Peptides against a protein of PDB entry 4IGA. Designs and how they scored, part 98

Target 1, 116 residues: chain A of PDB entry 4IGA
Amino acid sequence: KRVLIVDDAAFMRMMLKDIITKAGYEVAGEATNGREAVEKYKELKPDIVTMDITMPEMNGIDAIKEIMKIDPNAKIIVCSAMGQQAMVIEAIKAGAKDFIVKPFQPSRVVEALNKV

## One batch from the design tools (peptide; made by RFdiffusion4, then SolubleMPNN)

Design b1_p26_1_s4 (from b1_p26_1, 13 letters changed)
Fold by OpenDDE base, seed 3:
Formats: C-alpha cells, structure tokens, sequence
Structure b1_p26_1_s4 (fold): chain B 116 residues (1-116), chain A 26 residues (1-26)
C-alpha cells in the first residue's frame, strides 16, 4: 500500500518515511501543508494518509474535511503534537481513522497503518 | 460513535505517552 505523508516539518516527514518504508509500505509522496495535501491526494490517489494538524496555509483538520469530500473512503491517520481531547474529537469527527500523539513509538504508527 | 471513539483514543494516547516517558527515563 502507498502512503502520502503530510507534515510541515522536514525531519518529521523523514522519520515517518523511514517507519513506513521499514514496515513494508511505499511512500506515494509528501506534502508540507493542508492545501498541498489535498492536491497530492487527487494526484497520487494514495491508500493511506498520515496527517499533521498544525501547518501553514491550511491546517490538518481542514485538509481532512476536504479529502473526505473527494474520497469518503479515505484512510487518514492523524499524527500530531496537539493531543488535547478536543483536538482528537475534532479530528475523528472530521473523518480521521486514528490519532497518534507526538512523540510516538514507531510501532504505534505501524499498528495504525495495518489497521486502517 | 465518533465521540466515543475519540475519547477511547485520547485515553490510549495518554497511556502510551506515559509508557514512553517511563521507558526514556531508564
């Protein structure tokens, strides 16, 4: 399966790429903000998306909502430092399948990838 | 529903964070 990685931090995208690849998944591409994420989703048609929340241009919640309009069956895993209860609720209501809080163990990401 | 799922995930995440912090201190 192919994964689109969305995060404004280059180091986080690199970390996720390593985890995803070692777990036997393919990286479809990367996006650095929510607007780019929506565009890349249309272009690449990934099987799974890892989504940051705090990003410039468009935040992750809005990106989730837009992707869900395009593909109601989208498989989105949130990966964010913003682990507040209200944020988790908002992300799941928007259509996310999982919510991983930073910092995380690689195994947590792998479990999420395998479950969605 | 979404709220129930979110609350379960939140609880899980807090437990995992605590576990990670404990492991990093060792």
Amino acid sequence: as target 1 above (116 residues)
Amino acid sequence: DALEKALELYKRNQEELKKLEEEEKL
Scores: peptide ipSAE 0.720, ipTM 0.926, DockQ to the pose 0.969
Fold by OpenDDE base, seed 1:
Structure b1_p26_1_s4 (fold): chain B 116 residues (1-116), chain A 26 residues (1-26)
Amino acid sequence: as target 1 above (116 residues)
Amino acid sequence: DALEKALELYKRNQEELKKLEEEEKL
């Protein structure tokens, strides 16, 4: 399966790429904001998306909503430092399948990838 | 439903954060 990684932080994208590839998944591509995420989803048609929330241009919640309009069966895993209860509720209501809070264990990401 | 799932995830995340914080202090 192919994964699109969305995060404005280069270090976080690198860390997720390492976890994803070691778990036997392929990285379809990367995006640094919500607008890029939507365009990359259209272009690459990934099987799974990892999605940050706090990003310039377009935040992760809006990106989830736009991707769900394109593909109602999209498999989106949120990965964010914004772990407030209200944010988790908003992300799941928008269509996300999982919500991982930063900092996280690599095994948590692998479990999410395997379950979506 | 979505609310129930979100609340379960929130609870799990808080427990995992606590474990990581405890491990960092050791």
Scores: peptide ipSAE 0.720, ipTM 0.925, DockQ to the pose 0.989
Fold by OpenDDE base, seed 5:
Structure b1_p26_1_s4 (fold): chain B 116 residues (1-116), chain A 26 residues (1-26)
Amino acid sequence: as target 1 above (116 residues)
Amino acid sequence: DALEKALELYKRNQEELKKLEEEEKL
C-alpha cells in the first residue's frame, strides 16, 4: 500500500517515512500543509494518509474534510501532538480512522497502518 | 459511533503516553 505523509515538520516526515518503509509500505509522497495534502491526494490517489493537525495554510481537520469529499473511502490516520479529547473527537467525526498522539512508538504507527 | 470510537482512542492514547513517560524516567 502507498502512503501520503502530511506534516509541516521535515523531521517528522522523515521519521514517518522511515517507519512506513521499514514496515513494508511505499511512500506515495509528502505534503507540508493541508492544502498541499488535498492536492497530493487528488494527484497520487494514495491508499493511506498520515495527517498532522497543526499546519499552515490549512489545518489537518480541514484537510480531512476536503479529502473525504474527494474520496469518502479515504483511510486517514491522524498523527498529532494535539491529543486533547475534543481534538480526537473532531478528527474522528471529520472521517479519520485513527488518532496517534505525539510522541509515539513506531509500533503504534505500524499497527494503525495495518488496521485501516 | 464516532464519539464512542474517539473516546476509546483518547483513553488508549493517554495510557500509551503514560507508559512512554514512565519509560523515559527509568
Scores: peptide ipSAE 0.725, ipTM 0.927, DockQ to the pose 0.987
Fold by OpenDDE base, seed 4:
Structure b1_p26_1_s4 (fold): chain B 116 residues (1-116), chain A 26 residues (1-26)
Amino acid sequence: as target 1 above (116 residues)
Amino acid sequence: DALEKALELYKRNQEELKKLEEEEKL
């Protein structure tokens, strides 16, 4: 399965890429903000998306909503430092399948990938 | 429903964070 990685931090994208590939998944591509995420989703049609929340141009919640308009069956895993209860609720209501808080264990990401 | 799922995830995440914080303290 192919994963689109969305995070404004290059270091975080690198970390997720390592986890994803070691778990036997393919990286479809990367995006650095919500607008890029939406466009890359249209272009690449990934099987799974990892989505940051705090990003320039368009935040992760808005990106989730836009992707869900394109594909109601999209499989989106949020990965964010913004782990407040209200944020988790907003992400799940927007259509996310899981919410991982930073910092995280690699096994938590792998579990999420396997379950969506 | 979505709210119930979100609350469960939030609780889980908080527990996982506490474990990581305890590990960092050691």
Scores: peptide ipSAE 0.722, ipTM 0.926, DockQ to the pose 0.986

Design b1_p26_2_s1 (from b1_p26_2, 15 letters changed)
Fold by OpenDDE base, seed 1:
Parts: structure tokens; sequence; C-alpha cells
Structure b1_p26_2_s1 (fold): chain B 116 residues (1-116), chain A 26 residues (1-26)
């Protein structure tokens, strides 16, 4: 399966890419904000999306909503920090399938990928 | 390692809290 990685932090994208690749998944591409995420989803048609919530330009919640309009069957895993409980709830309501808390263990990312 | 175990436990605890909140509100 192919994964689109969405996070404004280069380090986070690098970390996720390493985890995803070592787990036997393919990285379809990367996006650095919500607008780019929507564009890349259309372009790459990934099987799974890892989605940061707090991003400049367009946040992850809005990106989820737009992606779900494009593909109601999209498999989106949100990656959230502590203190973002309300945002995670909004993300799930918007259509996200699972969530991961930052900082995360590689095994937790793999579990989420396998579940969705 | 010990550090990895601690980090894992913290992560699991935080996720459980969030999961409980989701279950109550959804």
Amino acid sequence: as target 1 above (116 residues)
Amino acid sequence: SMIEEILKRVEEALEEIRREELERLL
C-alpha cells in the first residue's frame, strides 16, 4: 500500500517515511500543508494518508474534509500532539479513521497502518 | 531499552485518554 505523508515539519516527515518504509509500505509522496495534501491526494491517489493537524496555510481538519469530498473512502490517520483532544475529535468527525499521538513509537504507526 | 519502554507507556496512556474522550462524544 502507498502512503501520503502530510506534516509541516520536515523532521516528522522524515521520521514517518523511515517507519513506513521499514514496515513494508511505499511512500506515495509528501505534503507540507493542508492545501498541498489535497492536491497530492488527487495526483497520487494514495491508499493511506498520515495527516498532521496543526499546519500553516490549511490545517489538517480542513484537509480531511476536502479529501473526503474527493474520496469518501479515504483512509486518513491523524497525527496529533498533546492538548489537541478537541481537534482529534473534529478530525474523526470529519472522516479520519484513526489517530496517533505525538511523540509516537514506530510500532504504533505500523498498527494504525495495518488497521485502516 | 528502558527509555523506549517509558516512551511507549506514555504514548499508550495518552492514546487511551483520547480514545475514551472520543467514545464519549461520538
Scores: peptide ipSAE 0.023, ipTM 0.512, DockQ to the pose 0.115
Fold by OpenDDE base, seed 3:
Structure b1_p26_2_s1 (fold): chain B 116 residues (1-116), chain A 26 residues (1-26)
Amino acid sequence: as target 1 above (116 residues)
Amino acid sequence: SMIEEILKRVEEALEEIRREELERLL
């Protein structure tokens, strides 16, 4: 399966890319904000999206909503920081399939990828 | 490492809290 990685932090994208690749998944591409995420989703049609919440331009919640309009069957895993409980709930209500807490364990990322 | 184990436990606890909050909305 192909994964679109969405996070404004280059280091986080690098970490996720390493984990995703080592787990046997393919990286479809990367996005650095919610607007780019929506654009890349249309372009790449990934199987799974890892979605950061707090991003400039467009946040992850709004990106989830827009992607779900495009593809109601989208498989989105939200990545959240500690203290973002309300936003995680909002992301799930918007259509996210799972959530991962930062800083994450590689095994937790793999578990989420395998489940969605 | 011990730091990694602590981070793991914190992550698990936080996820459980969030899951409980989500369940209350159902």
Scores: peptide ipSAE 0.022, ipTM 0.497, DockQ to the pose 0.113
Fold by OpenDDE base, seed 2:
Structure b1_p26_2_s1 (fold): chain B 116 residues (1-116), chain A 26 residues (1-26)
Amino acid sequence: as target 1 above (116 residues)
Amino acid sequence: SMIEEILKRVEEALEEIRREELERLL
């Protein structure tokens, strides 16, 4: 399966790419904000999306809503920092299938990928 | 390592709290 990685932090994208690849998944591409995430979803048609919440241009909640309009069967895993509990709830309401908490263990990311 | 185990436990606790809150809303 192919994964689109969405996060404004280069270090976080690098970490997720390593975890995803080692787990036997392919990285479809990367996005640095919600607007780019929506465009990359259309372009790449990934099987799974890892979605950061707090990003410039467009946040992850709005990106989830837009992606769900494009593909109601989208498989989106939210990656949320500590203190973002309310935003995770909003992401699930918007259609996210799972969430992981930053800082995360690699095994938790793999579990989420395998579950969705 | 010790640090990895601590981080793992914190992550699991935070996720469980959030899951419980989601279950109350649904």
Scores: peptide ipSAE 0.022, ipTM 0.505, DockQ to the pose 0.114
Fold by OpenDDE base, seed 4:
Structure b1_p26_2_s1 (fold): chain B 116 residues (1-116), chain A 26 residues (1-26)
Amino acid sequence: as target 1 above (116 residues)
Amino acid sequence: SMIEEILKRVEEALEEIRREELERLL
């Protein structure tokens, strides 16, 4: 399966790419904000999206909503920092399938990938 | 490591709290 990684932090994208690749998944591409995520989703048609919440231009919640308009069957895993409980709830309401708390263990990412 | 285990437990606890809250709201 192919994964689109969305996070404004280069280090976080690198970390996720390493985890995803080592778990046997393919990285479809990367996005650095919500607007780019929506465009990359249309372009790449990934099987799974890892979605950061706090990003410039467009946040992860709005990106989820827009992606769900494009593909109601999108499989989006939200990655959220500590203190973002309300945002995680909003992400799930918007259509996210799972969530991961930052900082996360690699095994938790793999678990989420395997379950969506 | 011990630090990794602590972080794992914190993550699990936070996720459990969030899941419980989500279940109450949805």
Scores: peptide ipSAE 0.022, ipTM 0.497, DockQ to the pose 0.114

Design b1_p26_2_s2 (from b1_p26_2, 11 letters changed)
Fold by OpenDDE base, seed 2:
Structure b1_p26_2_s2 (fold): chain B 116 residues (1-116), chain A 26 residues (1-26)
Amino acid sequence: as target 1 above (116 residues)
Amino acid sequence: SEIEEILERVERQLKEIREELEKLLE
């Protein structure tokens, strides 16, 4: 399966890329904000998306909503430092399949990838 | 529900983070 990685932090994208590839998945591409994420989803048609929340241009919640309009069957896993209950609920209601809080263990990401 | 299950996983992860922070502060 191919994964689109969305995060405004280059270090975080590199970390996720390492975890994803070591777990046997392919990285379809990367996006640095929500607007870019929507465009990359259309272009690359990935199987799975890892989505940050706090980003410039367009935040992760809005990006999830836009991607779900394009593909109601999209498989989106949120990875965010924002672990408040209200934010988790908002992300799931928007269409996310799981929510991982930063900082995280690599095994948590792998389990989420395997489950969606 | 699915939301409740995800919230439980988040709460478990937050507990683990707190425990790791406590160790670092010792």
Scores: peptide ipSAE 0.478, ipTM 0.847, DockQ to the pose 0.752
Fold by OpenDDE base, seed 1:
Structure b1_p26_2_s2 (fold): chain B 116 residues (1-116), chain A 26 residues (1-26)
Amino acid sequence: as target 1 above (116 residues)
Amino acid sequence: SEIEEILERVERQLKEIREELEKLLE
């Protein structure tokens, strides 16, 4: 399966790329903000998306909503430092399939990838 | 139910993070 990695932090994208690749998944591409994420989703048609929340231009919640308009069956895993219950609920209501809090263990990401 | 399950996983992860932080502060 191919994964689109969305995060404004280069180091986080690199970390996720390493985890995803070592787990046997392919990285479809990367996006640095929500607007770019939506565009890349259309372009790359990835199987899975890892989505940051706090990003410039467009936040992750809005990006989830836009991607879900494009593909209601999109598989989006949120990876965010914001682990508040309200934020988790908002992400899930927007269409996210899972929510991982930063900092995370690689195994948690792999489990999410395998489950969606 | 799906929301509750995800919330439970988040809470578990937060607990793990807290425990790891506690270890680092020892």
Scores: peptide ipSAE 0.484, ipTM 0.848, DockQ to the pose 0.796
Fold by OpenDDE base, seed 3:
Structure b1_p26_2_s2 (fold): chain B 116 residues (1-116), chain A 26 residues (1-26)
Amino acid sequence: as target 1 above (116 residues)
Amino acid sequence: SEIEEILERVERQLKEIREELEKLLE
């Protein structure tokens, strides 16, 4: 399966890429903000998306909503430093399938990838 | 519900983060 990695932090994208690759998944591509994420989703048609929330241009919640309009069956896993209950609920209502809090263990990401 | 299950996983992860932080403070 192919994964689109969305995060404005280069370090985080690098970390996720390493985890995803070692877990046997392929990295379809990367995006640095929500608008780019939507564009890349259309272009790459990934199987799974890892989505940051706090990003410039367009935040992750809005990106989830736009991607869900394109593909109601999109498999989006949120990865965010904001683990407040309200944020989790908002992400799920937008269409996210799982929510991972930063900092995270590689195994948590792998479990989420395998579950969706 | 699906929301409740995800919230439970988040809470579990937060607990693990807290425990790891506590170990670093030893």
Scores: peptide ipSAE 0.485, ipTM 0.849, DockQ to the pose 0.710
Fold by OpenDDE base, seed 4:
Order: C-alpha cells, then sequence, then structure tokens
Structure b1_p26_2_s2 (fold): chain B 116 residues (1-116), chain A 26 residues (1-26)
C-alpha cells in the first residue's frame, strides 16, 4: 500500500517515512500543509494518509473534510500533538479512521496502518 | 462505539507519555 505523509515539520515527515518504509509500505509522497495534501491526494491517489492537524494554509481537519469530499473511502490516520478529547472527536467526525498522539512509538503507527 | 474505542487508545497513549515524563522529573 502507498501512503501520503502530511506534516509541516520536515523532521516528522522524515520520521514517518522511515517507519512506513520499514513496515513494508511505500511512500506515495509528502505534503506540508492541508491545501497541498488535498492536491497530492488527487494526484497520487494514495491508499492511506497520515495527517497532521496544526499546519499553515489549511489545517488537518479541513484537509480531512476536503479529501473525504474527493474520496469518501479515504483512509486517514491523524498524527498530532493535540491529543485533547475534543480534537479527537472533531477529527473522527471529519472522517479520520484513527488518531495518534505525538510523541508516539513506531509500533503505534504500524498498527494504525495495518488496521485501516 | 468507534469514537469511544479511538478515545480509549488515545487515553492509553497519553497515560504512557505521562508516566515517562514523571520518571524524567524524578
Amino acid sequence: as target 1 above (116 residues)
Amino acid sequence: SEIEEILERVERQLKEIREELEKLLE
């Protein structure tokens, strides 16, 4: 399966890329904000998306909503430092399949990838 | 519900993070 990694932090994208590839998945591409994420989703048609929340231009919640309009079967895993209950609920209502809090263990990401 | 299951996973992860932070502050 191919994964689109969305995060405004270069080091986080690098970390996720390492985890994803070592787990046997392919990285379809990367995005640094919500608008870019939507564009890349259309272009790459990834199987899975890892989505940050706090990003410039367009936040992760809005990106999830827009991607779901494009593909209601999109498989989006949120990965965010904002682990408040309200944020989790908002992300799931938007269409996310799972929510991972930063900092995370690599195994948590792998489990989420395998589950969706 | 699915939301409850996800919230439980988040809570477990937060607990682990908290415990590790507590150890660092000792």
Scores: peptide ipSAE 0.471, ipTM 0.844, DockQ to the pose 0.823

Design b1_p26_2_s3 (from b1_p26_2, 14 letters changed)
Fold by OpenDDE base, seed 2:
Structure b1_p26_2_s3 (fold): chain B 116 residues (1-116), chain A 26 residues (1-26)
Amino acid sequence: as target 1 above (116 residues)
Amino acid sequence: SEIEEILERVQKALEENRLRELEELL
């Protein structure tokens, strides 16, 4: 399966890319904000999306909503910081299939990838 | 922590498709 990684932090994208690749998944591409995420989703048609919440241009919640309009069956895993429980709930309501709390263990990411 | 407990509950609610029920408790 192919994964689109969405996070404004280059380090986080790099970390996720490493985890995703080592888990046997393919990285379809990367996005640095929600607007780019929507565009990349259309372009790449990934099987799974890892989605950060707090990003410039467009936040992850809005990106989820837009992606779900395009593909109601989109598999989106939210990656959120501790203390953002309200945003996690909002993301789930928007259509996210799972969430991962930062900082996270690689095994948690793999678990989410395998489950969605 | 309190936040971790809430997140754990959210995870469970998601898995059980009981988000609305959880929202009423939060």
Scores: peptide ipSAE 0.021, ipTM 0.467, DockQ to the pose 0.047
Fold by OpenDDE base, seed 1:
Structure b1_p26_2_s3 (fold): chain B 116 residues (1-116), chain A 26 residues (1-26)
Amino acid sequence: as target 1 above (116 residues)
Amino acid sequence: SEIEEILERVQKALEENRLRELEELL
């Protein structure tokens, strides 16, 4: 399966890319904000999306809503910072299938990828 | 490890809060 990684932090994208690849998944591409995520989803048609919440241009919750309009069956895993419980709930209501709390364990990322 | 246990506890607590919120919404 192919994964689109969305995060404004290059460090986070690198970490996720390493975990995803070692788990046997393919990285479809990367996006650095919600607007770019929506465009990359249309272009790449990934099987799974890892979605940061707090990003410039467009936040992750709005990106989830836009992606769900394009593909109601999209498989989106939210990646949230510590203390963002309310925003995680909003992301789930918007259509996200699972969530990961930052800082995360690699095993938790793999569990989420395998579950969706 | 201690850090792993903390992360697991936080993840579980967040999931439990999500479930409670969802149940209250229904």
Scores: peptide ipSAE 0.024, ipTM 0.505, DockQ to the pose 0.111
Fold by OpenDDE base, seed 3:
Structure b1_p26_2_s3 (fold): chain B 116 residues (1-116), chain A 26 residues (1-26)
Amino acid sequence: as target 1 above (116 residues)
Amino acid sequence: SEIEEILERVQKALEENRLRELEELL
């Protein structure tokens, strides 16, 4: 399966890319904000999306809503910081399938990828 | 490592808390 990685932090994208590839998944591409995420989703049609919440220009929740309009069957895993409980709930309401709290262990990411 | 174990426990606790909050909204 192909994964679109969405995070404004280059380090985080790099880390997720490493985890995803070592787990046997393919990285479809990367996005650095919610607007780019929506565009990349249309372009790449990934099987799974890892979605950061706190991003400039367009946050992850709004990106989820836009992606779900395009593809109601989208498989989105939210990656959130500690203390963002309300945002995670909103993301789930918007259609996210799972969530991971930062900082995370590689095994937790793999579990989420396998579950969705 | 010990720090990884702590992070795992924190992750689990946060997930449980968020699930309860979500259930209360249903």
Scores: peptide ipSAE 0.024, ipTM 0.514, DockQ to the pose 0.047
Fold by OpenDDE base, seed 4:
Formats: C-alpha cells, structure tokens, sequence
Structure b1_p26_2_s3 (fold): chain B 116 residues (1-116), chain A 26 residues (1-26)
C-alpha cells in the first residue's frame, strides 16, 4: 500500500517515512501543508494518508474535510500533538479513521497503518 | 494524565462507534 505523508516538519516526515518504509509500505509522496495535501491526494491517489493537524496555509482538519469531499472512502490517520484533544475529536468527525499522538512509538504507527 | 485519559476514551469510542456519546461527556 502507498502512503501520503503530510507534516510541515521535515524531521517528522523523515521519521514517518522511515517507519512506513521499514513496515513494508511505500511512500507515495509528501506534503507540507493542508492545501498541498489535497493537491497531492488528487495527483497520487494514495491508499493511506498520515495527516498532521497544525500546519501553515491549511490545517489538517480542513484538509481532511476537502479530501473526504473528493474521496469519501479515504483512509486518513491523524497525527496529533499532546494537548490537542479537541482537534482529535474534530478530525474524527471530519472523517479520520484513526489517530496517533505525538511523540509516538513506531509500533503505534504500524498498528494504525495495518488497521485502516 | 487527564489528556492521556481523554485520548484513551476517544480511541475506545472510535473503535466502538460511540463518538457521539463521548462528545456529550466532554
């Protein structure tokens, strides 16, 4: 399966790429904000999206909403910082299938990938 | 912590398809 990684932090994208690849998944591409995420989803048609919440230009919640308009069956895993409880709930309401709390263990990422 | 407890409950509600019930508690 192919994964689109969305996070404004280069280090976080690098970490996720390593975890995803070692778990046997393919990285379809990367996005650095919600607007780019929507564009990349249309272009790449990934099987799974890992979605950061706090990003410039467009946040992850709005990106989820836009992607769900394009593909109601999109498989989105939200990545949330500690303290973003309300944002996690909003992400789920918007259509996210699971969530991962930062900082995370690699096994938790793999679990989420395998579940969706 | 309170945050960890809330997140655990969110996870459980998601898995059990009980999001609306959790939202009413929060």
Amino acid sequence: as target 1 above (116 residues)
Amino acid sequence: SEIEEILERVQKALEENRLRELEELL
Scores: peptide ipSAE 0.019, ipTM 0.450, DockQ to the pose 0.047

Design b1_p26_2_s4 (from b1_p26_2, 13 letters changed)
Fold by OpenDDE base, seed 4:
Structure b1_p26_2_s4 (fold): chain B 116 residues (1-116), chain A 26 residues (1-26)
Amino acid sequence: as target 1 above (116 residues)
Amino acid sequence: SEIEEILKRVQEQLEENRRKEELLRQ
């Protein structure tokens, strides 16, 4: 399966890339904000998306909503430092399949990848 | 429900993170 990694932090994208590849998945590409995420989703048609929430230009919630309009069957895993209950609920309502709070263990990401 | 399970997992991770942070501050 191919994974689109969305996070405004280069370090986080690098970390996720390492986790994803070591778990046997392919990285389809990277996006640095929600707008780019939507564009890359259309372009790359990834199987899975890891989605940050707090990003410039377009946040992750809005990106989830836009991606879900494109593909209601999109498999989006949120990875965010914002672990408030309201945020989790909002992300799931928007269409996310899972929510991982930062900092996280690699195994948690792998579990989410395998589940979707 | 699935949402409840996700919320539970998030809460557990937050508690774990808090514990680790506290240990680092000691």
Scores: peptide ipSAE 0.624, ipTM 0.896, DockQ to the pose 0.971
Fold by OpenDDE base, seed 3:
Structure b1_p26_2_s4 (fold): chain B 116 residues (1-116), chain A 26 residues (1-26)
Amino acid sequence: as target 1 above (116 residues)
Amino acid sequence: SEIEEILKRVQEQLEENRRKEELLRQ
């Protein structure tokens, strides 16, 4: 399966890329903001998306909503430093399948990838 | 429900993170 990694932080994208590839998944591509995420989703048609929330241009919640309009069956895993209950609920209601709070263990990401 | 389970896992991770941060601070 191919994963689109969405995060404005280069370090985080690198970390997720390492976890994803070591888990036997392919990285479809990367996006640095919500607008880019939507465009990359259209272009790459990934199987799974890892989605940051706090990003410039377009935040992750809005990106989830837009991706779900494109593909109601999108498999989106949120990876965010914001773990407030309201944020989690909002992300899940927007269409996310899971929510991982930063910092996280690699195994947590792998579990989410395998589950969606 | 699935959303409650996700919320629970997030809460557990937040608590774990807090504990780790405290250990690093000490």
Scores: peptide ipSAE 0.633, ipTM 0.898, DockQ to the pose 0.973
Fold by OpenDDE base, seed 2:
Structure b1_p26_2_s4 (fold): chain B 116 residues (1-116), chain A 26 residues (1-26)
Amino acid sequence: as target 1 above (116 residues)
Amino acid sequence: SEIEEILKRVQEQLEENRRKEELLRQ
């Protein structure tokens, strides 16, 4: 399966890429904000998306909503430093399949990838 | 429910993170 990685931090994208590839998944591409995420989703048609929340231009919640309008079957895993209960609920209501709080264990990301 | 399970996993990770941060400050 192919994964689109969305995060404004280059280091975080690199970390996720390492975890994803070692788990036997392919990286479809990368996005640095929510607007780019929506564009890349249309272009690359990934099987799975890892989505940050706090980003410039467009935040992750809005990006989830826009992607779900395009593809109601999208498989989106949130990966965020914001772990507040209200934020988790908002992300799931928007269409996310899972929510991972930063910092995280690599095994947590692998479990999420395998489950969606 | 699925949402309850996700919330539980997030809470467990937050508690683990807090413990690790406290340990590193000692």
Scores: peptide ipSAE 0.626, ipTM 0.896, DockQ to the pose 0.899
Fold by OpenDDE base, seed 5:
Structure b1_p26_2_s4 (fold): chain B 116 residues (1-116), chain A 26 residues (1-26)
Amino acid sequence: as target 1 above (116 residues)
Amino acid sequence: SEIEEILKRVQEQLEENRRKEELLRQ
């Protein structure tokens, strides 16, 4: 399966890329904000998306909503420093399949990838 | 429910993170 990595932090994208590749997945591409995420989803048609929430230009919640309009079967895993219940519920209502709070263990990401 | 399970996992991770941070400051 191919994964689109969405995070404004280069370090976080690097970390996720390492986890994803070591787990046997392919990295389809990267996006640094929600607008880029939507465009890259259209372009690359990834199987899975890892989605940050706090990003410039367009936040992750809005990106989830836009991607779900394009593909109602999109498999989106949120990875965010914000773990408030309201945020989690909002992400799931928008269409996310899972929610991982930062900092995380690599195994948690792998579990989410395998589950969706 | 699925949402309840996700919320539980998030809460557990938050508690773990808080504990680790607290230990580093002691």
Scores: peptide ipSAE 0.630, ipTM 0.898, DockQ to the pose 0.900

